# Peptides against a protein of PDB entry 5HB3: the designs that were tried, part 73

Target 1, 150 residues: chain A of PDB entry 5HB3
Amino acid sequence: RQMQDRCMSEYNQRIRNAPEGSIDPFRMACYKIIGRCDLSNRSLDGLQTDVNDWIWLQFNLARETDRSLELAGESYGLAELQASIREIGLKHFPKTAAEDTNGSFGMFFYLQILAGMFEQAIAYLYPFSYVDAVHFAIALTYYGLLRPVD

## One batch from the design tools (peptide; made by RFdiffusion4, then SolubleMPNN)

Design b1_p19_5_s3 (from b1_p19_5, 11 letters changed)
Fold by OpenDDE base, seed 2:
Structure b1_p19_5_s3 (fold): chain B 150 residues (1-150), chain A 19 residues (1-19)
Amino acid sequence: as target 1 above (150 residues)
Amino acid sequence: MDEATDKLLKKYFEELAKK
């Protein structure tokens, strides 16, 4: 708690008072990740990031903190991440095999799996790769993660 | 979805299209 408060204080102070361009983006990233500062902005400004960095950041920040301890407006949990993934899917990823031009369906499947959206992930993958969808479905069922709809 | 995320994903897809 003390460390978090310190991180927040330093983060806010730097955002407000630091001359433009003088902020170390890595330091700010540390405050964001460790201190969970400014969770409304889930980007690492001033850093060159790729999709893997983005994925890592989203899942790192998506922690179920007891809602009782979260300040109003700073709640970012798995549900919010799942909602974001759905939105991303609708905007950026092919919805059908016919729309698949770049083979990007696998990435969206991967994102859904990481986010625990197992049923949706399998349903999504099925038209792109039947065999893979079946294999994943079997595995997920074996581990009790896939609920067969009766 | 924020603009930064959108831009990042667009870049990702552009890179995929080049492979």
Scores: peptide ipSAE 0.326, ipTM 0.852, DockQ to the pose 0.689
Fold by OpenDDE base, seed 3:
Structure b1_p19_5_s3 (fold): chain B 150 residues (1-150), chain A 19 residues (1-19)
Amino acid sequence: as target 1 above (150 residues)
Amino acid sequence: MDEATDKLLKKYFEELAKK
């Protein structure tokens, strides 16, 4: 708790008072990742990042911790991440095979799988690749991860 | 979705389209 308070204080002080361009972006990233500062902004400002970095960050920040332990009153768990993935899907990814222009459906399927959205992932994949959807469904069922939809 | 995330994803898809 003391460390978190210190991180938050330093983070806020630097964000507000430091001259533009003088802040070490890696240090700020450490405050975000380790100190869980400013979880409403789930990006690494000032760093060159790609989609893989983004994925890594989202899943690392998503914690099912007791909200009472989070000083900032902000909680970001798996449920919130799942909601974000749904939003991303609606905005950025093809919804049907006819909309698929760049083959990006696989990435969205992957995101859903990582987030434990197994039923949705299979349902999404099915119109793009029937065979793959069936194989994944079998595997997920075997491991008890896929629930039959009523 | 925050603006930074949106921009990152847009950039990703733009790059993907170029391949």
Scores: peptide ipSAE 0.323, ipTM 0.851, DockQ to the pose 0.696
Fold by OpenDDE base, seed 4:
Structure b1_p19_5_s3 (fold): chain B 150 residues (1-150), chain A 19 residues (1-19)
Amino acid sequence: as target 1 above (150 residues)
Amino acid sequence: MDEATDKLLKKYFEELAKK
């Protein structure tokens, strides 16, 4: 708790008081990741990041916090991450096989799987790759992760 | 979705299209 408070204090101080361009983006990234500072901005500003970095960051920042214990008004948990992934899917990813021009459906499937959106992931994958969807469905069912609709 | 995420994803798709 003390460390987090210190990180937040230092983060806020640097954002407000540091001259423009003087802030080490890696240090700020550390504050965000370790201190969970400014969770409304889930990007690493000033760093050259790719989608893998983004994915890593989102899942590291997403924590199941007991809402009762979160003093900070910003909660970012799995539910919020799932909502973000849904939004990303609607905006950026193909909805049908006919819309798929670059094979990006696999990445969206991957994101949904990572976020525990198993039923949605399988449903999404099915029209793109029937065989893969069935295989994943079997595996997920075997491990009790897929809830088949009765 | 924030602008940074949009930009990142756009870049990702552009890179995929080059492959």
Scores: peptide ipSAE 0.329, ipTM 0.853, DockQ to the pose 0.729
Fold by OpenDDE base, seed 5:
Structure b1_p19_5_s3 (fold): chain B 150 residues (1-150), chain A 19 residues (1-19)
Amino acid sequence: as target 1 above (150 residues)
Amino acid sequence: MDEATDKLLKKYFEELAKK
């Protein structure tokens, strides 16, 4: 708690008072990750990041916590992350096999699985790869993550 | 979706298309 409070204080001070171009982006990233500062901006400004970095950041920042306990007064949980993934899917990923030109369906399937959207993930994968969808459905059912209809 | 995320994903698809 003390460390988090310090991170929040330093983050706010630097964002307000530091001259342009003087802020170390790695230091700011540390404040964001450890201090959970400015959760409305879930990016690492000033750093070269890829999709894997983005994924890692989203899942590290997502917490099932009471908003009242957040120092920044911001709430970002699994539900919000799932909503973001749905939005990303609608905008960037193929909706049908016929729309798939670059084979990116696998990445969207992966994102849905990571976010616990198992039923949606299987339903999405099915038209792209029937065999894979069935195998994943079996595995998810075995581990109790996908429930068959009685 | 924020602009940064959108830009990142666009870059990802561009890179994917080159492979």
Scores: peptide ipSAE 0.327, ipTM 0.853, DockQ to the pose 0.690

Design b1_p19_5_s4 (from b1_p19_5, 9 letters changed)
Fold by OpenDDE base, seed 3:
Structure b1_p19_5_s4 (fold): chain B 150 residues (1-150), chain A 19 residues (1-19)
Amino acid sequence: as target 1 above (150 residues)
Amino acid sequence: MEEAVDKLLKKYFEELAKK
């Protein structure tokens, strides 16, 4: 708690008082990750990042904590992450094989799998790659992660 | 948050298109 408060204080002080360009983005990233500072902004500003870095950050920030313990009133858990991934899918990724121009369907499948959206992931992959979808479905079922609809 | 990931995805797709 003391560490978190200190991180928040330093984070806010630097954002408010530091001249533009003088902020060490790596240090700010540490406050973001370790202190969970400013959960409304779940990005690493000033750093060269990719989609993998983004999703990694989301999982690190996502916590299934009792809302009662989160002082800042901002709750970010797996459900919120899953919602974000759904939105990303709707906005950026092909919905059908006919819309697939760049083969990006695999990335969206991957994001859904990481987020535990197994049924949705398989359903999404199926029209793009039947064989792969079946193989993943078998594997997920074997591990008890996929619930077959009776 | 939406803006940041949008930018990253845009970059990702651009890179994918160059491959």
Scores: peptide ipSAE 0.385, ipTM 0.861, DockQ to the pose 0.754
Fold by OpenDDE base, seed 5:
Structure b1_p19_5_s4 (fold): chain B 150 residues (1-150), chain A 19 residues (1-19)
Amino acid sequence: as target 1 above (150 residues)
Amino acid sequence: MEEAVDKLLKKYFEELAKK
């Protein structure tokens, strides 16, 4: 708690008071990750990142918290992350095999799996790759993550 | 949706198209 409070304080101070161009993006990233600062901006500004870095950050920032206890009014949990993944899917990824032009369906499947959207992930993958969808369904069922209809 | 993830995905698709 002490470390988190210190990170939040330093983050806010630097954002407000640091001279232009003097902010170390790595230091700011550390404050954001450890302190969960400024949850409205879930990105690492000033750093070269990719989709894997982005999703990693989302999971690190996501917490199941009681909204009644959050003074800042900002809540970010798994549900919000899943909602973001759904929106990303609608905006950027093919909805059907016929729409697939670049083979990007695998990335969206991957994001859904990471977010625990197992049923949706399998349903999405099925029209693109039947064999893979079946294999993943079997594996997910084996680990109790997918519930077959009785 | 954050503008940041849109940019990252755009970059990802561009890289995918080059392979």
Scores: peptide ipSAE 0.389, ipTM 0.863, DockQ to the pose 0.671
Fold by OpenDDE base, seed 2:
Structure b1_p19_5_s4 (fold): chain B 150 residues (1-150), chain A 19 residues (1-19)
Amino acid sequence: as target 1 above (150 residues)
Amino acid sequence: MEEAVDKLLKKYFEELAKK
């Protein structure tokens, strides 16, 4: 708690008082990750990142906290992340095999799996790669992560 | 949806298309 408070204090102080261009983006990233500062902005400004970095950050920031204890506007959990992934899917990824032009379906499948959206992930993958979908379904079922609808 | 992820995905797709 003390460390988190310190991170938040330093983060806020630097954002407010630091001269433009003087902020070390790595330091700010550390404060953001450790302190979960400014959860409304879930990006690492000033850093070169990719989709993997983005999703990693989302998971690090996501917490299953009792909503009653969270300050208004700072609630970010798995549900919100899953919602974001759904939106990303709708906007950027092929919905059917016929729409697949670049083979990007695998990335969306991957994002869904990471977010625990197992049923949706398998359902999505199935028309693109039947064999892979079946293999993943078997594995997920074995570990009790996929609930077969009786 | 954050503009940041949109940019990242666009870049990802561009890279994928070059392969």
Scores: peptide ipSAE 0.391, ipTM 0.864, DockQ to the pose 0.735
Fold by OpenDDE base, seed 1:
Structure b1_p19_5_s4 (fold): chain B 150 residues (1-150), chain A 19 residues (1-19)
Amino acid sequence: as target 1 above (150 residues)
Amino acid sequence: MEEAVDKLLKKYFEELAKK
């Protein structure tokens, strides 16, 4: 708690008071990750990142906290992340195999798997790659992550 | 949706199209 509070304090102080361009983006990233600062902005400004970095950050920031203890604007858990993934899917990824022009379906499948959206992920993958969907379904079922319907 | 992820995905798709 003390470390988190310190990170939050330093983060806020630097954002408000540091001259433009003087902020070490890596240091700010550390504060954001450790302190979960400014959860409304879940990005690492000033750093070259990719989609993998982004999703990694989302998971690190997501916490199952008692909603009663968090300010309404600071609540970010798995449910919110899953909602974000759904929105990303609707906006950016093909809905059908016919819409797939570049083979990007695999990335959305990957994001859903990471977010624990196993049933949705398999359902999504199935029309794009039957064989892969079946293999993943078998594996997920074996590990008790996918609940087969009787 | 965060503008940042939109940009990242755009880059991802651009790179994917080059392969």
Scores: peptide ipSAE 0.393, ipTM 0.865, DockQ to the pose 0.703

Design b1_p19_6_s1 (from b1_p19_6, 11 letters changed)
Fold by OpenDDE base, seed 3:
Structure b1_p19_6_s1 (fold): chain B 150 residues (1-150), chain A 19 residues (1-19)
Amino acid sequence: as target 1 above (150 residues)
Amino acid sequence: SPWDKVLSKYFKKLAEENA
């Protein structure tokens, strides 16, 4: 809590006193991750991260915060992340096997699984790989994570 | 979307690895 308060204080001071873009991108990332500062701005401008680091960051930023404790912090939850995953799926990832030129369907499946979108993930995977979809469906059902589609 | 830049880089890398 003390670290978070310090981060917020430093962040606010720097935003007020520094020109836009003058803050070290890595420091900005720390303020967002630790201090939960300005979570609406998630572009992390200036950070050269790979897709794995980006995924890690997004899920870390989407951590459920106790609303009772975060009176001053912006709320960004799992629901918002799921919405973002849906949007990027529609925009960037193949919808059918015929559209898959780069083999990127697996990444979108992975993102959906990470986001807890299990039913949608299985439904998405099914036309690309029937066998894999069935195996994952069985596993998810075993752990009580998959609901029957009516 | 903030995802666009990162995904664009990912797809570029993926294309390079598959070439």
Scores: peptide ipSAE 0.315, ipTM 0.856, DockQ to the pose 0.762
Fold by OpenDDE base, seed 4:
Structure b1_p19_6_s1 (fold): chain B 150 residues (1-150), chain A 19 residues (1-19)
Amino acid sequence: as target 1 above (150 residues)
Amino acid sequence: SPWDKVLSKYFKKLAEENA
């Protein structure tokens, strides 16, 4: 708690006083991850991140912690992340097997699974790979993660 | 979306690898 408060204080001071882009991107990342500062801005400009690093970052920023327990004034939860995943799915990923040119459907499936969007993930995977979709559905059901779509 | 830049790079790389 004390560390988080310090991070927030430092962040607020720096963001007000520092020229735009002058803050070390890694330091900015620390403020966001540890201090939960300015979670509305998740771009981390200046970091050369690959997709894996980006995924890691987004999911670390999205804490499933009860908002009531978050000491930070700002919260970015799983729901917001899920909304983002839906958005990028619509924009960037193939919707059908016919649209799949590069085999990128697996990445979107992966993102949905990570985000806890299990029903949607299975539904998405089904037209690309029936067998895989069934196998995942069975597994998710076994662990109580897959709910019947009403 | 901040995702756009990262995903664009990913898709580019993927296309190059499959090419």
Scores: peptide ipSAE 0.306, ipTM 0.853, DockQ to the pose 0.839
Fold by OpenDDE base, seed 5:
Order: structure tokens, then sequence, then C-alpha cells
Structure b1_p19_6_s1 (fold): chain B 150 residues (1-150), chain A 19 residues (1-19)
């Protein structure tokens, strides 16, 4: 709590006193991750991140916390992340095996699994790889993460 | 979306690896 409060204080001071774009990108990342500051801006301009780093960041910024318990003034939950994943799925990833030109379906499946979208992930994977979809469905059911359709 | 830039880079890399 003390560290978070300090981060928020420093962030507010720097935003007010520093010219736009003058804050070190890594410091900005620390304020967002630790201090939960300005979570509406998740682009982290100035950082050259690959897809893995970006994924790590998005999931660390997401919290399954009750807004009433969040010490930070801004909340970004799993629901918002799931909505973003649905959006990028519609925009960037193949919907059918016939549309798959580069094998990117696996990445979208991975993102859905990480976001806890298990039923949707299995449904998505099924037309690309029946065997894999069945195997994952069995595993997820075993761990109580997939609800069998009655 | 902030995802667009990152995904564009990813797809470009993926295309290069499959080429």
Amino acid sequence: as target 1 above (150 residues)
Amino acid sequence: SPWDKVLSKYFKKLAEENA
C-alpha cells in the first residue's frame, strides 16, 4: 500500500511537471504495473515490445478485483481484457480453417485460454484441429474449467 | 487499438518465418 501510494504520487507529479513524452518508458511501465496509474493508456509508447511482452503486460494490468476494494482510482478487469480479445479476434484472426493462411489460429486460441475463455477457445479450435480441441476439452473438464453442455 | 501495432508485427514475423 505504501509503495503504491508513493508511485501514484510520483506519477501525478511527473505528469503535471514533465513535458509530454519526456518520461522514460520503463518508468512509465512501472507506474502502470505497480501504481495502477493511467490504465486507460496501455500502449506504453516508446517501448519496443514483442507479442509475448505485450501479452504479459496486458494480463498483469488486468485485475479481478472488486472496484470497491481497488486502491487505485482506475480499474481494468478480466472482463475488459476478454472484450478486447474478442474484438481483436474478429479483426485479425481467421474465423475458419479456409481463412487461415499463416497458422495464426494458435495464437488466438492461446489468448482465449489465458483470458479464461475456455468454452469459446475450444469452439474456436475445433474447426482447425478436431483432435486438439477434444484433448483440450477433456483436460479443461478434468480441472473443472470447462462446463459440459448438458 | 493498441493491439493492432503489436499484432501487425507478429503477423509480419510469422509470414517471414513461413516464407
Scores: peptide ipSAE 0.320, ipTM 0.859, DockQ to the pose 0.792
Fold by OpenDDE base, seed 1:
Structure b1_p19_6_s1 (fold): chain B 150 residues (1-150), chain A 19 residues (1-19)
Amino acid sequence: as target 1 above (150 residues)
Amino acid sequence: SPWDKVLSKYFKKLAEENA
């Protein structure tokens, strides 16, 4: 808590005193991850990250912190991330096997799994790869993550 | 959305690898 308060104080001071865009992007990322500062701005401008790094950052930013301890009025949690994943799925990823031109369905499946959207992930994967969907469904059920419909 | 830029780069790379 003391560290978070310090991060917020430093972040606010730097935003007020530093020229726009002068803050080191990595430092900005640290303020967002550790200090939970300004979570509404998730662009992290200036960070040239690959897709894997970007995914890692988004999930870390979406970490459920105890809302009671978040001094930041805006909490970006798992629910908001799940909503974002649904939106990008509708916009950017194939909905059917016929629309799959480059095999990107696997990435969307992966994002849904990371976000805990297990039932939706399996349902999405099924028309692309029946065998893979069944294998993942069995594994998720074994670990108690997928609720079989009786 | 910030996702748009990142995903655009990803799809471009994926297309290049599959060409």
Scores: peptide ipSAE 0.312, ipTM 0.856, DockQ to the pose 0.836

Design b1_p19_6_s2 (from b1_p19_6, 10 letters changed)
Fold by OpenDDE base, seed 2:
Structure b1_p19_6_s2 (fold): chain B 150 residues (1-150), chain A 19 residues (1-19)
Amino acid sequence: as target 1 above (150 residues)
Amino acid sequence: SPWDKVLSKYFEELKKKNE
């Protein structure tokens, strides 16, 4: 708690005193990831990240913190991440096997799984790879993560 | 969305790998 308070204090001080864009991107990342500061800005401007780094970042930022203990008025939770995943799915990823030109369906499946969107992930994967979808469905059901649709 | 930039790069790279 004390560390978080210090982090927020330092962050606020730097934002107020530093010219826009003058803060080291890595330091900014630390404030966001560790201090949960200014989670409304999730782009980490100035850092060149690949898709894997970006995914890692988004999921870390979406980490469920005890909301009761979060002093930060800004929260970015799993629900917001899931909404983002749905949005990018609609915009960027193939909806059907016929639309798949680059084999990117696996990435979207992966993102949905990471986001805990298990039912949607399986439903999405099914037309692309029936066998894989069934295997994952069985596994997820075994672990109690997939609710059988009656 | 910040995702757009990252995904665009991903798709470009994916396209290159498939060629």
Scores: peptide ipSAE 0.292, ipTM 0.846, DockQ to the pose 0.845
Fold by OpenDDE base, seed 3:
Structure b1_p19_6_s2 (fold): chain B 150 residues (1-150), chain A 19 residues (1-19)
Amino acid sequence: as target 1 above (150 residues)
Amino acid sequence: SPWDKVLSKYFEELKKKNE
């Protein structure tokens, strides 16, 4: 908490006093990850990140809605992340096997699973790999993560 | 979307690997 408070204080001071884009990108990342500062901007301009780093970042920035706001300056809930995953799915990832030119369906399936979107993940995987979808469905049901179809 | 830049790079790299 003390570290977060310090980060937030420094962040606010720098944002007020520094020209836009003049803050070191790595320092900005620290303010966001540790200090939870200005989570509305999640792009981390000036940093070169790969897809894995980006995924890690997004899930670390996500928090439960019931978590006390006293621990963080701002919150970004799982629901907002799930909404983002849905949006990128519609925009960037194939809907059917026929549309899959690069074999990227697995990445979107992975993102949905990480985001707790289990029913949607299975439904998405089904047209790409029937067998895999069934196996995952069985496993998720066993662990109580997949709701039975009514 | 903030995802666009990162995903664009991902797909570009994926395309290169599949060539």
Scores: peptide ipSAE 0.287, ipTM 0.844, DockQ to the pose 0.822
Fold by OpenDDE base, seed 1:
Structure b1_p19_6_s2 (fold): chain B 150 residues (1-150), chain A 19 residues (1-19)
Amino acid sequence: as target 1 above (150 residues)
Amino acid sequence: SPWDKVLSKYFEELKKKNE
């Protein structure tokens, strides 16, 4: 708690004293990940990351903390992430097996699962791989993450 | 969206792997 408070204080001080965009991208990332500072800006444009690093970053920024006071902010962060995933799904990923040329459907399925969009993830996977969709549905149901349809 | 840039790179790499 003390470290986080200190980090937030330092972040606020730097934002007030530094020109916009002048903060080192790595330092900015540290403030966001560790200090949970200004999580509305998740672009980190100064960092060149691959897809895996980017995914890791986005989900860490949306990660629930043990702090009850941050629950509202964390839930908001997750909701925004889910909205972003829906958006990129519509824009970049195949909607049907016939549209899949590169086998990228698995990545979108993965993103939906990570974001807790279980029902949507299974529904999406089903036309691409029936067997996999059924197996995941069974597993998710077993762990109480998917409600069975009556 | 920041996602667009990252995903574009991903798809390019994926295309190269599938060739």
Scores: peptide ipSAE 0.285, ipTM 0.844, DockQ to the pose 0.809
Fold by OpenDDE base, seed 4:
Structure b1_p19_6_s2 (fold): chain B 150 residues (1-150), chain A 19 residues (1-19)
Amino acid sequence: as target 1 above (150 residues)
Amino acid sequence: SPWDKVLSKYFEELKKKNE
């Protein structure tokens, strides 16, 4: 807690005193990941990230724990991440096999799985790949991760 | 969404790979 508080104080000082864009992008990443600073801005403009790096970042910024127990002054929970995944799904990814031109459905399935959206992920995958959806459903059920849909 | 830029790049690369 003491370390995190110090990190936040340093971040706030730098944001206040430093010219825009002058902070080292890697240092900024450390403030966000370790210090949980300024989680409203989840993009790092100074870093050239591919999709894998971006995914890694987003999930490291997420917290599944109860916000009441979180030591950070700012939080970005799993629920917010899940909401973001739903939004990008609606905007960027195919809804049906007929809309799939590049085979990108797998990426959205992957994102939903990472976000713990297991039921939605299986439901999404099913029309694209029946066999794969069934296999994943069996596996997720076996590990107690797949729940009955209400 | 901040996702838009990264995903746009991803889709472009995916398109090129599939051509």
Scores: peptide ipSAE 0.281, ipTM 0.841, DockQ to the pose 0.789

Design b1_p19_6_s3 (from b1_p19_6, 11 letters changed)
Fold by OpenDDE base, seed 1:
Structure b1_p19_6_s3 (fold): chain B 150 residues (1-150), chain A 19 residues (1-19)
Amino acid sequence: as target 1 above (150 residues)
Amino acid sequence: SAWDKVLSEYFEKLAKENA
C-alpha cells in the first residue's frame, strides 16, 4: 500500500510537471503495472507491442488487488477484462467456421482460456474443431477447471 | 479502441503469413 501510494504520487507529479508524452514509456509501464496508475488508459503509448505483449499487459493490468484499497477509477479486474474479451470477440472474431477466412479462431479461444472463460472457450471452439474442443474439455475437467454438466 | 488497433495488426500479419 505504501509503495502504491508513492507510485501514484510520483505518477501524478510527473504528469503535472512533465511535458505531455515526455515520460519514458517503460517508466509509464511500471507505474501502470506496479503502481496501478491511470488504468483507464490501457495502452502504452510510445511502445510498439505485438499481440503477445499486449495480452501480457492486459492480464497484468487485470491483477486482482484489494479493491477496497484502490481508487474507484483505478479498479480493473478480471471481470472487466472478461467483458472486454467478449466485446472484441463479437467485433473481430469469427462466430462460425464459415466466417473464418484467416484461422483467427484460435486466438480468441486462447484469450478466453487465459481469462478463465473455460466453458465459453470450449463452446466457441467446438464448431471450428470438434476434436480439439473435446481434448481441451477433457484436460480442463481433469484439472478441475471445467465443471461437467450432468 | 486499443484492442482494435492491436487486433488489426495481428490480422494483417496473419493474412500475410497465410498468402
Scores: peptide ipSAE 0.311, ipTM 0.853, DockQ to the pose 0.817
Fold by OpenDDE base, seed 3:
Structure b1_p19_6_s3 (fold): chain B 150 residues (1-150), chain A 19 residues (1-19)
Amino acid sequence: as target 1 above (150 residues)
Amino acid sequence: SAWDKVLSEYFEKLAKENA
């Protein structure tokens, strides 16, 4: 909590006193990831990140913490991340095998699995790869993660 | 959105690798 308070104080001071873009991007990243400052902006300005780094960032920012401990910071949860995954799925990823021109369906499946959207992930994968969908369904069921969906 | 930018870059990379 003391660290978060300090981070928030420093973050606010820097934003007020420094021109935009003049603050060290890595320091800003620390304020965001550790201090949970300005979580409305889920990107790291001034840092070039690939898709893997981006995924890592989103899931770290989506950590569910006790709100009582993060009073000085902003909150961003798994539910919001799941909503974002649904949105990007509709916008950017193929819905059918016929629409799959670049093989990106696997990435969306992966994102859904990471986000704990297991039933939806299996349902999505099924038309692309029946065998893989069945295998994952069996595995997820074994671990008690999959519920039957109509 | 931030997702749009990152995914666009990903798809571009994917397209290059598959070409």
Scores: peptide ipSAE 0.312, ipTM 0.852, DockQ to the pose 0.813
Fold by OpenDDE base, seed 2:
Structure b1_p19_6_s3 (fold): chain B 150 residues (1-150), chain A 19 residues (1-19)
Amino acid sequence: as target 1 above (150 residues)
Amino acid sequence: SAWDKVLSEYFEKLAKENA
């Protein structure tokens, strides 16, 4: 708590006192990731990130701190991340095997799995790769992550 | 959105790799 308060204080001071663009992007990233400062801005300005880095960032920012303890700030949690994944899925990823041109379905499957959207992930993967969907379903069921729909 | 940019770059990369 003290560390978070200190991070927020430093973050606010730097935002107020530093000219735009003068703040070290890596330092800003640290404040966001570690200090959970200004989570409404999920982009790291000035950092070139690939899709993997971006994914890593989103999931780290979405770490559930117990809402009961985060009194003060905009909580970007897993639910918001899941919503974002659903949105990008609808917008950017193939819905059916017939729409798949670049094999990008795997990435969307991966994102859903990372976000804990297991049932949706399996359902999505099934028309693209039956075998893979079955294997993942078995694995997820074994670990108690997939609820068998009776 | 930030996702749009990142995904666009990803898809471009995929397209290049599959061509």
Scores: peptide ipSAE 0.308, ipTM 0.851, DockQ to the pose 0.857
Fold by OpenDDE base, seed 4:
Structure b1_p19_6_s3 (fold): chain B 150 residues (1-150), chain A 19 residues (1-19)
Amino acid sequence: as target 1 above (150 residues)
Amino acid sequence: SAWDKVLSEYFEKLAKENA
């Protein structure tokens, strides 16, 4: 708690006083990940991130800490991440097997699974791979993560 | 958006690997 407060204080001071782009990107990353500062900016400016790093970042920023324990004035939760995943799905990922030229459907399926969007993930996977969709559906049902629609 | 950039890079990489 004390560390988070210090982090926020330092972050706010630096944002106000530092020229744009003068803050070390790694320090900025620490403020965001540890201090949960400025969660509205979900990118790490000045860092080259691949898709895996980006995914890692988004999920770490989306940690649902008990809102009661979040001293950070800014909250970014799983719901916001799920919304973002839906948006990128519509924009960037194939909707049908016919649109899939590069086999990228698997990545979107993966993102949905990571975000806990299990029903949507299975529904999305089904037209691309019936067998895989069924297998995942069975597995998710077994773990109580998929609700069968009557 | 930041997602757009990262995904674009991913798709470019994927296209190169499948080519």
Scores: peptide ipSAE 0.301, ipTM 0.847, DockQ to the pose 0.922

